# Designs tried in a protein design run: peptides against a protein of PDB entry 5VVV. Part 66

Target 1, 276 residues: chain A of PDB entry 5VVV
Amino acid sequence: FLCGVVEGFYGRPWVMEQRKELFRRLQKWELNTYLYAPKDDYKHRMFWREMYSVEEAEQLMTLISAAREYEIEFIYAISPGLDITFSNPKEVSTLKRKLDQVSQFGCRSFALLFDDIDHNMCAADKEVFSSFAHAQVSITNEIYQYLGEPETFLFCPTEYCGTFCYPNVSQSPYLRTVGEKLLPGIEVLWTGPKVVSKEIPVESIEEVSKIIKRAPVIWDNIHANDYDQKRLFLGPYKGRSTELIPRLKGVLTNPNCEFEANYVAIHTLATWYKSN
Target 2, 276 residues: chain A of PDB entry 5VVV as posed
Amino acid sequence: FLCGVVEGFYGRPWVMEQRKELFRRLQKWELNTYLYAPKDDYKHRMFWREMYSVEEAEQLMTLISAAREYEIEFIYAISPGLDITFSNPKEVSTLKRKLDQVSQFGCRSFALLFDNIDHNMCAADKEVFSSFAHAQVSITNEIYQYLGEPETFLFCPTEYCGTFCYPNVSQSPYLRTVGEKLLPGIEVLWTGPKVVSKEIPVESIEEVSKIIKRAPVIWDNIHANDYDQKRLFLGPYKGRSTELIPRLKGVLTNPNCEFEANYVAIHTLATWYKSN

## One batch from the design tools (peptide; aimed at target 1 Y10 L82 D116 V195)

Design b2_p27_1_s4 (made by RFdiffusion4, then SolubleMPNN; from b2_p27_1, 13 letters changed)
Fold by OpenDDE base, seed 1:
Formats: sequence, C-alpha cells, structure tokens
Structure b2_p27_1_s4 (fold): chain B 276 residues (1-276), chain A 27 residues (1-27)
Amino acid sequence: as target 1 above (276 residues)
Amino acid sequence: MKEEIEKLKKKYEEAKKKELEAMRESA
C-alpha cells in the first residue's frame, strides 16, 4: 500500500531542505511514499525533453539518497503530454533518455502523467493510433518495459476523476482502453468523483476499479490550495472511509503549497491509514 | 456548502485551464 505525499501542485515547488524534512516526517508517521510531480518544474512538464544539468543532477541524487535514508519510496514523475508526438520514435527515445538519466541518480520508481492536457491528438498520431487512450497506453507500456518493469510504475489518466469521464466513469471509452490495454503491473492514479473530492464513496472506487481492471492509487486533492492562494486547508483528512484501504493500491495527498501548513493534513492521513 | 464546493471545483478547473493555456503560449 503506497501512503504519503505527492508534490503535485501548481506554484513554487518545495526546496530540497523542505523535501528532506518531509521524508523525516513521513518516516516518523510510518508513511512510505513521496511522488515528485511539481507542475512548475520546467523539466518535469513544459521542457520535459531537457536533460538535468550537472548541478540539478547532484541535487536530485542527494534528494533520492535522502529518501532512501528515511525508507521513503521516491517516485519520479514526468508529464510529456502537452506537446509529445506519440507516433514519433525520436520523442519516445527522448523520453527514454530522460528517464535513464533519472535512473542513474538511483531512482527505481516512476510515473507518467497525462493530467491537464487536451484530448485531441495531432494529425501524425491520428494516422497511427485509434484513440488518445491507445497512444498514451502504447508509450506507457513501452516505457515500463524499457525500464525493466520497475516494482512501482504509475500512470495518471487524462480522465483522472469522475467529472472528466465521458459520458461517465463506467461507460468511458478512454478508461476502458486504459483498463484493457495498460499492462497489469502499472498502477492508475485517480482523484475520486471530482478533481477536489470532498468525499470518496466506496461505491465510486468499486465503479472505477471495474473499468480500469485494478485498484487505483488516490491522488488526493483534499488539502490542495494551488487553485485558491487566499486559502489554507488546515483541517484533518476526512470524507474517506477506512473501508477504502483494502480497495486501494495507495493514497498520496497533494497538500497546501505552503510546506509548513501541512502538519495536520499529513499527520491525520497517517492516523487514518493506521486505523484499519 | 454544496454551492461552495461546486465553486471551488470550478475555480480549480479554471485555474488548471489557465495554467495549461499559459504553458502553450510560452512553448
């Protein structure tokens, strides 16, 4: 069971010292996972093709080593979906080289994120792939196999919540293709019925699990505040029954952008996880 | 309460859309 934090918000990323302090807190609270997915890291998303510099490589190696010291699984995410041409072998090879560089830093767990992108493929991809889901699954499976089938590999769908599914969760052709064609060792990220789910009913997890043919990992935006810089979400982790735990592969909270605001959010997630 | 949650959801979707548009204009 993956339980911990995703750094997945828009706005100023956490500094390396904050991330190391997070790992210490995660270990202390018996949490086990950190997903590196900061939206405003240019080399994560907008400039995903760019290799890390020597200085950036040293920082990432130090961060991955610190996660290992605290027994925290470090998952590196990349978001190529803004401008990747899925049918272009040069784009696929560029993505492979970027993940090889991160693997050399000692990273063993990875994620491909296709959140917050358009459903439209370019003309070249339409000639090769029957749908956007087929294009995403093709590259995700190829990368997963290329990396030697790592123990933890995550996929974030473009339809990552109930309100983004067309026509709905149980009838989505996109999620059906993901469920049928995504390799079984790849985990699927999900935010619940909404982008920010006040509640995640058990029945809603049973519905999505049926179509994706696996238990999801929850990307939980309950404490996310990137959409409202005038608000801090200081309340406890709530609106999730402990009956969800045996029906999930994990829960990763995407908390407030302000690192110091997250004590209650993360501590109460840990209490919730240990209560089952 | 329900209306406030729907407003916050819409604001998040609008914010994410704006960030996506800004990234496309800068690339």
Scores: peptide ipSAE 0.249, ipTM 0.688, DockQ to the pose 0.055
OpenDDE base, seeds 2, 3, 4, 5: peptide ipSAE 0.234, 0.142, 0.171, 0.108; ipTM 0.795, 0.753, 0.767, 0.611; seed 2 fails the geometry check

Design b2_p27_2 (made by RFdiffusion4)
Pose (drawn by RFdiffusion4):
Structure b2_p27_2 (pose): chain A 276 residues (1-276), chain P 27 residues (1-27)
Amino acid sequence: as target 2 above (276 residues)
Amino acid sequence: ADEDDEKAIEFYEEKVEEELETLEELE
């Protein structure tokens, strides 16, 4: 069961030294996972096709090392959604080459994120693929095979919270396609009824497990402050029923950008991780 | 809480538009 932090916000990402202290903290409080997905570390999203330079690679390896040294599972995320051409094989291959490079840093766990992308396709893609959801699942599966079908592997759908489902959660062509075609070994990230969910009703998640055919992994935006300059969140982890732990694969908290402000955010997530 | 959610959606949409415009300029 996956529990911990996703560094998944817009803005100045954390540095290696902050992530070491993060791992030591996750262990002092018995959490198991860290998802690396900062939106503005350029090679994660903006220049996803580009390989890490020599010194960048030294950094990532030293990072994946301290993750094992503290036994925090490290999941690496990549976001090709902005401009990838799903049908073109050179494009599919560059993704593997990039995911290969990181595999050789010590990385066993991977994620493909597709949040916040223009919902339609290029002229070339609309031929080979029936729908937008088809294209993503095809690549996500093909990639899931190539890496030797890894232990933990996440998929973040374009429709990733209740508000974002067209027309509703239950009869959505995008969501329908995912639950049926995406492989049973691939996890699905979900964010609650809204992007920043005030509460997560047990009925809403049971409802979601209907179409996704899985207990989804929560990408929790409760303490995220990247969207309002004046705002910071030092409150407890709240509005999440303890009765949820049995029904979910996990909860990764996407916290404040200011690293040291995240003490309460992670500790309260940790106490609640107990109690179920 | 509703206001926070609306602000987060608006901000994220704007960031995506900026990213696309940057890609168009590089092309």

Design b2_p27_2_s1 (made by RFdiffusion4, then SolubleMPNN; from b2_p27_2, 11 letters changed)
Fold by OpenDDE base, seed 5:
Structure b2_p27_2_s1 (fold): chain B 276 residues (1-276), chain A 27 residues (1-27)
Amino acid sequence: as target 1 above (276 residues)
Amino acid sequence: WDELNEKAIKFLEEKTKKELELLKELK
């Protein structure tokens, strides 16, 4: 069971000392996972093709080493979906080289994210792939296999919540394709019925699990505030029954941008997790 | 909470739009 934090917000990323403090807290609270997905890391999303510099590499190596020191699984995410041409072997090769570099930093767990992108394929991809889901699954499977089928590999769908599924979760052709074609060793991220889910009912997890043919990992935006920086979410982790735990592969909270605000959010997630 | 979710969706849509516009300008 993956339980911890995703740094998955827009805004100023946390500094290395904050991330190290996070790992210390995660270990203390018996949480085990950190997903690196800061939207404003240009080499994570907008410039995903660009290799890390020597200086950036040293920072990431230090961060990965710190995660290992505290027995936290470090998952490196990349979001190529803004402008990747899925059918272009040069693009796939570029993605492979980028992940090879991160693997050289000592990273062993990875994620491909297709959240918050246009739902339209380019003309070249439309000639090769039957749908956007087919294109995403194809590259994800290829990368997963290329990396030697790492123990932890995550996929974030474009339809990552109930409200983005058309006509609904159980009948989504996109999620059906993901469920049928995504290799079984790849985990699927999900935010619940909504982007920001007040509640995640057990029935809603049973519904999505059926179509994706696996238990999801929750990317939980309950404490996310990047969309409204005038708000701080200081309340406890709530609206998730502990009955979800046996029905999930994990829960990763995407908390407030302000690192100092997240004590209650993360601590109460840990209490929730340890209650079963 | 419905209001928060709507704000989040609008924010993400605007971010995606800006990122795509910037990428077009840089190419």
Scores: peptide ipSAE 0.690, ipTM 0.954, DockQ to the pose 0.920
OpenDDE base, seeds 1, 2, 3, 4: peptide ipSAE 0.689, 0.675, 0.677, 0.688; ipTM 0.954, 0.956, 0.952, 0.954

Design b2_p27_2_s2 (made by RFdiffusion4, then SolubleMPNN; from b2_p27_2, 12 letters changed)
Fold by OpenDDE base, seed 4:
Structure b2_p27_2_s2 (fold): chain B 276 residues (1-276), chain A 27 residues (1-27)
Amino acid sequence: as target 1 above (276 residues)
Amino acid sequence: WDELNEQAIKFLKERVEEELKKLKELK
């Protein structure tokens, strides 16, 4: 069971010292996972093709080493979906090289994220792939296999919540394709019925699990505030029955952008997790 | 919470549009 934090927000990324402090807290609270997915890391998303510089590499290596020190699984995410051409072998090779670099930093867990992107494929991809889901699954499977089928590999669908499913969760051809064709060793991220889900009913998890043919990992935006930084979400982790735990592969909270605001959010997640 | 969710969706849409615009400008 993956339980911890995803740094998955837009806005100023946390500094390395904050991330290290996070790892200390996660270990102390018996959480086990950190997903590196800051939207405003340009080399994570906007310029995903760009290799890390020597200086950036040193920082990431240090960060990954720190995660290991605190027995936190460091998952490196990349979000190529803004402008990748899935059918272009050069693009695939570029993605492979980028992940090879991160592997050299000591990272062993990875995620491919296709959240918050346009649903349209380019003309070249439309000629090769039957759907957007087919394109995403193809590259995800290929990368997963290329990396030697790491123990933890996550996929974030474009339809990552109920609201984004067309026509709905149970009838989504996109999610059906994901469920049927995504290799079983790859986990699927999900934010619940909504992007920001007040509640995540058990029934909603059963529904999505059926179509994706696996228990999802919750990317939980309950405390996310990147969309309204005038608000700080300081309340406890709630609206998630502990009955979800046996039905999930994990829960990663995407909390407030302000690192200092997240004590209650993360601590109460830990309490929730341990209460099962 | 419905309002929050709508704000989030709007924000995400705007951010994606901005990102795509920036990428287009760089091409």
Scores: peptide ipSAE 0.701, ipTM 0.958, DockQ to the pose 0.915
OpenDDE base, seeds 1, 2, 3, 5: peptide ipSAE 0.699, 0.696, 0.696, 0.692; ipTM 0.958, 0.961, 0.956, 0.956

Design b2_p27_2_s3 (made by RFdiffusion4, then SolubleMPNN; from b2_p27_2, 13 letters changed)
Fold by OpenDDE base, seed 4:
Structure b2_p27_2_s3 (fold): chain B 276 residues (1-276), chain A 27 residues (1-27)
Amino acid sequence: as target 1 above (276 residues)
Amino acid sequence: WDEINEIAIKFLKERVEKELEELKKLK
């Protein structure tokens, strides 16, 4: 069971010292996972093709080493979906090289994120792939296999919540394709019925699990505030029955952008997790 | 929470549009 934090917000990423402090807290609270997915890391998303510089590499290596020191699984995410041409072998090779670099930093767990992108494929991809889901699954499977089928590999669908499913969760051709064609060793991220789910009913998890043919990992936006930074979510982790735990592969909270605001959010997640 | 989600979805849409525009300028 993956339980911890995803740094998955838009806005100023946390600094390395904050991330290290997070690892200390995660270990102390018996959480086990950190997903590196800061949207404003240009080399994570907008410039995903760009290799890390020597200086950036040193920082990431240090960060990954720190995660290991605190027995936190460091998952490196990349979000190539803004402008990748899935059918272009050069693009696939570029993605492979980028992940190879991160692997050289000592990272062993990875995620491919296709959240917050247009649903339209370019003309070249439309000639090769039957759908957007087919394109995403193809590259995800290929990368997963290329990396030697790491123990933890995550996929974030474009339809990552109930609201984004067309026509709905249970009938989504996109999610059906994901469920049927995504290799079984790859985990699927999900935010619940909504982008920011007040509650995540058990029934909603059963519904999505059926179509994706696996228990999801919750990317939980309950404390996310990147969309409205005049709000701070300081309340406890709630609206998730502990009955979800046996029905999930994990829960990663995507909390407030302000690192200092997240003590209650993360601590109460830990309490929730341990209460099972 | 409906309002929150409306704000969130709007924010995400605007962010994606902005990013795509920026990428287009760089090409």
Scores: peptide ipSAE 0.714, ipTM 0.960, DockQ to the pose 0.741
OpenDDE base, seeds 1, 2, 3, 5: peptide ipSAE 0.700, 0.712, 0.710, 0.709; ipTM 0.957, 0.962, 0.959, 0.959

Design b2_p27_2_s4 (made by RFdiffusion4, then SolubleMPNN; from b2_p27_2, 10 letters changed)
Fold by OpenDDE base, seed 1:
Structure b2_p27_2_s4 (fold): chain B 276 residues (1-276), chain A 27 residues (1-27)
Amino acid sequence: as target 1 above (276 residues)
Amino acid sequence: WDELNEKAIEFLKKKVEEELEKLKKLK
């Protein structure tokens, strides 16, 4: 069971010292996972093709080593979906080289994210792939196999919540393709019925699990505040029954952008996880 | 919470538009 934090917000990323402090807190609270997915890291998303510099590499190696010291699984995410051409072998090779670099930093767990992108494929991809889901699954499976089938590999769908499913969760051709064609060792991220889900009913997890043919990992936006910089979410982790725990592969909270605001959010997630 | 979810969706749409516009200017 993956339980911890995703740094998955827009805005100023956390500094390396904040991330190390997070790992210490996660260990102390018996949480086990950190997902690196800061949307304003240019080399994570907008400039995903660009290799890390020597200085950036030293920082990432130090961060991965610190996660290992605190027994926290460090998952490196990349979000190529803004402008990747899935049918272009050079794009696939560029993605492989980027993940090879991160593997050299000592990273062993990875995520490929297709959240918050346009649903339209380019003309070249339309000639090769039957749908956007087929293109995404093809590259995800190829990357997963290329990396030697790592123990933890995550996929974030473009339809990552109930509201984004067309026509709905149980009838989505996109999620059906993901469920049928995505290799069974790849985990699927999900935010619940909504982007920001007040509640995540058990029945909603049973519905999505049926179509994707696996238990999801929740990317939980309950404490996310990047969309409203005038709000801080200081309340407890709530609106998630403990009956979800045996029906999930994990829960990763995407909390407030302000690192100092997240004590209650993360501590109460840990209490929730230990209550089952 | 419905209002918060709507604000989040609007924010994400705007962010994607801004990212795509930046990428077009660099290419």
Scores: peptide ipSAE 0.705, ipTM 0.957, DockQ to the pose 0.946
OpenDDE base, seeds 2, 3, 4, 5: peptide ipSAE 0.693, 0.694, 0.701, 0.697; ipTM 0.959, 0.954, 0.956, 0.955

Design b2_p27_3 (made by RFdiffusion4)
Pose (drawn by RFdiffusion4):
Structure b2_p27_3 (pose): chain A 276 residues (1-276), chain P 27 residues (1-27)
Amino acid sequence: as target 2 above (276 residues)
Amino acid sequence: TEEEEREELAEKHEEAKESYIEAARAD
């Protein structure tokens, strides 16, 4: 069961030294996972096709090392959604070459994120693929095979919370396609009824497990402050029923951008992780 | 040509960021 932090916000990402202290904290409080997905570390999203330079690679390896030294599972995320051409094989290949490079840093766990992308395709893609959801699942699956079908592997759908489902959660062509075609070994990230969910009703998640055909992984935006300059969140982890742990694969908290402000955010996540 | 492609991609990124901020604030 996956529990911990996702560094998944817009803005100045954390530095290696802050992530070491993060791992030591996750262990002192018995959490198991860290998802690397900062939106403005340019090679994660904006320049996803680009390989890490020599020094950049030294940094990532030293990072994946301290993750094992503290036994925190490290999941690496990549976001090709902005401009990838799903049908073109050179494009699919560059994604593997990039995911290969990181595999050789010590990485066993991977994620493909597709949040916040223009919902339609290029003229070339609309031929080979029936729908937008078809294209993502095809590449997510093909990639899931190539890496030797890894232990934990996450998929973040374009429709990743209740508000964002067209027309509703239950009869959505995008969501219908994912639950049926996406492989049973691939996890699905979900964010609650809204992007920043005030509460997560047990009925809403049970409802979601209907169409996804899985217990989804929560990308929790409760303490995220990247959307309002004036705002910071030092409150407890709340509005999440303890009865959810049995029904979910995991909860990864996407916290405040200011690293040291995240003490309460992670500790309260940790106490609640106990109690179920 | 490569500079134009990078500028177009940057615009898309900013648009996605602004949409996210609007949606988060609305919540």

Design b2_p27_3_s1 (made by RFdiffusion4, then SolubleMPNN; from b2_p27_3, 14 letters changed)
Fold by OpenDDE base, seed 2:
Structure b2_p27_3_s1 (fold): chain B 276 residues (1-276), chain A 27 residues (1-27)
Amino acid sequence: as target 1 above (276 residues)
Amino acid sequence: SMEEEIKKLEEKYKKAKEAYKKAALAS
């Protein structure tokens, strides 16, 4: 069971010292996972093709080593979906080389994210792939196999919550393709009924699990505030029955942008997880 | 040009971010 934090918000990423402090807190609270997915890290999303510099490499190696010291699984995410051409072998090779570099930093767990992108494929991809889901699954499976089928590999769908599913969760052709074609060792991220789900009913997890043919990992936006700079979410982790725990592969909270605001959010997630 | 490609990428990023914010606020 993956339980911890995803740094998955828009806005200024946390500094390396904040991330190290997070690992210390996660260990103290018996949480086990950190997903590196800061949307405003240029080499994660906008400039995903760009290799890390020597200085950035040293920082990431130090960060990954710190995660290991605190027994925290460091999952490196990349979000190529803004402008990748899925059918182009050069793009696939560029993605492979980027993940090879991160593997050299001592990373062993990875995520490929297709959240917050346009659903339209380019002309070249439409000639090769029958749908956007087929293109995403193809590259995800290829990368997963290329990395030697790592123990933890995550996929974030473009339809990552109930309100983004067309026509709905149980009838989505996109999620059906993901469920049928994504290799079984790849975990699927899910956000619940909405982008910000006040509640995640058990029945909603059973519904999505059926179509994706696996238990999801929750990307939980309950404490996310990157969408409203006037709000800070200081309340406890709530609106998730403990009956979800045996039906999930994990829960990763995407919390407030303000690092120090997240004490209650993360601590109460840990209490919730241990209550099973 | 490289500048035009960067500009298009920034526009895609911005559009996606605003779509997320709108959906989050409607939640």
Scores: peptide ipSAE 0.663, ipTM 0.947, DockQ to the pose 0.944
OpenDDE base, seeds 1, 3, 4, 5: peptide ipSAE 0.653, 0.638, 0.649, 0.648; ipTM 0.944, 0.941, 0.943, 0.942

Design b2_p27_3_s2 (made by RFdiffusion4, then SolubleMPNN; from b2_p27_3, 14 letters changed)
Fold by OpenDDE base, seed 2:
Structure b2_p27_3_s2 (fold): chain B 276 residues (1-276), chain A 27 residues (1-27)
Amino acid sequence: as target 1 above (276 residues)
Amino acid sequence: SMKEEIEKLLKKYEESKKKYFEAALAS
């Protein structure tokens, strides 16, 4: 069971010292996972093709080493979906080289994220793939196999919550394709009924699990405030029955941008997780 | 040009961010 934090917000990423402090807190609270997915890391999303510099490499190696020291699984995410051409072998090879570099930093767990992108394929991809889901699954499976089928590999769908599913969760051709064609060793990220889910009913997890043919990992935006910097979400982790725990592969909270605001959010997630 | 490609990428990023923010605020 993956339980911890995703740094998945828009805005200034946390500094390395904050991330190290996070790992210390996660260990102390018996949480086990950090997903590196800061939207404003240029080499994560906008410039995903760009290799890390020597200085950036040293920082990431130090960060990954710190995660290991605190027994925290460091999952490196990349979000190529803004401008990748899925059918172009050069794009696939560029993605492979980027993940090879991160593997050299000592990373062993990875994620491909297709959240918050336009679901319209380019003309070249339409000639090769039957749908956007087929294109995403194809590259995800290829990268997963290329990396030697790592123990933890995550996929974030473009339809990552109930309100993004067309026509709905149980009838989505996109999620059906993901469920049927994504390799079984790849985990699927899910956010619940909405982008910010006040509640995640058990029935909603049963519904999505049926179509994706696996238990999801929750990307939980309950404490996310990137969309409204006038608000701080200081309340406890709530609106998730502990009956979800045996029906999930994990929960990763995407909390407030303000690092110090997250004490209650993360601590109460840990309390929730340990209550099962 | 590289400039036009960067401008197009920036636009896609901002549009995606806006779409997320609107959906999050509507949640």
Scores: peptide ipSAE 0.650, ipTM 0.945, DockQ to the pose 0.940
OpenDDE base, seeds 1, 3, 4, 5: peptide ipSAE 0.640, 0.629, 0.636, 0.642; ipTM 0.942, 0.940, 0.941, 0.942

Design b2_p27_3_s3 (made by RFdiffusion4, then SolubleMPNN; from b2_p27_3, 15 letters changed)
Fold by OpenDDE base, seed 2:
Structure b2_p27_3_s3 (fold): chain B 276 residues (1-276), chain A 27 residues (1-27)
Amino acid sequence: as target 1 above (276 residues)
Amino acid sequence: SMKKEIEELKKKYEKSKEAYFKAALAS
């Protein structure tokens, strides 16, 4: 069971010292996972093709080593979906080389994220793939196999919550394709009924699990505030029954941008997890 | 040009961010 934090917000990423402090807190609270997915890291999303510099490499190696020291699984995410051409072998090879570099930093767990992108494929991809889901699954499976089928590999769908599913969760052709074609060893991220889900009912997890043919990992935006910097979400982790735990592969909270605001959010997630 | 490609990429990024923000605020 993956339980911890995703740094998955828009806005200024946390500094390396904050991330190291996070790992210490996660270990202390018996949490086990950090997903590196800061949307404003240019080499994660906007400039995903760009290799890390020597200085950036040293920082990431130090960060990954710190995660290992605190027994925290470091998952490196990349979000190529803004401008990748799925059918172009050069794009696939560029993605492979980027993940090879991160593997050299000692990373062993990875994620491909297709959240917050347009559903439209380019003309070249339409000639090769029958749907956007087929294109995403194809590259995800290829990368997963190329990396030697790592123990932890995550996929974030473009339809990552109930309100983004067309026509709905149980009838989505996109999610059906993901469920049927995504390799079984790849985990699927899910956010619940909404982008910010006040509640995640058990029935909603049973519904999505049926179509994706696996238990999801929750990307939980309950404490996310990137969309409204005038608000801080200081309340406890709530609106998730402990009956979800046996029906999930994990829970990763995407909390407030303000690092120090997250004590209650993360601590109460840990209490929730240990209550099962 | 590289400048034009960067500008188009920035527009895609901002559009996606705004779409998420709108959906999050409507949640």
Scores: peptide ipSAE 0.681, ipTM 0.951, DockQ to the pose 0.925
OpenDDE base, seeds 1, 3, 4, 5: peptide ipSAE 0.672, 0.657, 0.671, 0.668; ipTM 0.948, 0.943, 0.947, 0.947

Design b2_p27_3_s4 (made by RFdiffusion4, then SolubleMPNN; from b2_p27_3, 11 letters changed)
Fold by OpenDDE base, seed 2:
Structure b2_p27_3_s4 (fold): chain B 276 residues (1-276), chain A 27 residues (1-27)
Amino acid sequence: as target 1 above (276 residues)
Amino acid sequence: MEEEKRKKLLEKYEKAKKKYFEAALAD
């Protein structure tokens, strides 16, 4: 069971010292996972093709080493979906080289994220792939196999919550394709009924699990505040029954942008997780 | 060409961010 934090918000990423402090807190609270997915890391999302500099590499190596020191699984995410051409072998090769670089930093767990992108494929991709889901699954499977089938490999769908599913969760051709074609060893991220799910009912997890043919990892935006910088979500982790735990592969909270505001959010997630 | 590509990329990023924010605020 993956339980911890995704740094997955828009806005200024946490500094390396905050991330190291996070790992210390995660270990102390018996949480086990950090997903590196800061949307405003240029080399994660907008400029995903760009290799890390020597200085950036040293920082990431230090960060990954710190995660290992605290027994925290460091998952490196990349979000190529803004401008990748899925049918272009050069794009696939560029993605491979980027993940090879991160593998050299000692990273062993990875994520491909297709959140917050347009559903429209380019003309070249439409000639090769029958749907957007087929294109995403194809590259995800290829990268997963290329990396030697890592123990932890995550996929974030473009339809990552109920409100983004067309026509709905149980009838989504996109999620059906993901479920049918994504390799079984790849985990699927899910956010619940909504982008900010106040509640995640058990039935909603059963519904999505059926179509994706696996238990999801929750990307939980309950404490996310990137969408409203005037608010801090200081309340406990709530609206998630412990009955979800046996039906999930994990929970990763995407908390407030302000690192210092997240004590209650993360601590109460840990309490929830240990209440089984 | 590179500047135009960067501009289009930024426009895609901002459009997607806006859609996320609108969805998150509707919840």
Scores: peptide ipSAE 0.661, ipTM 0.940, DockQ to the pose 0.950
OpenDDE base, seeds 1, 3, 4, 5: peptide ipSAE 0.650, 0.634, 0.648, 0.644; ipTM 0.940, 0.933, 0.939, 0.936

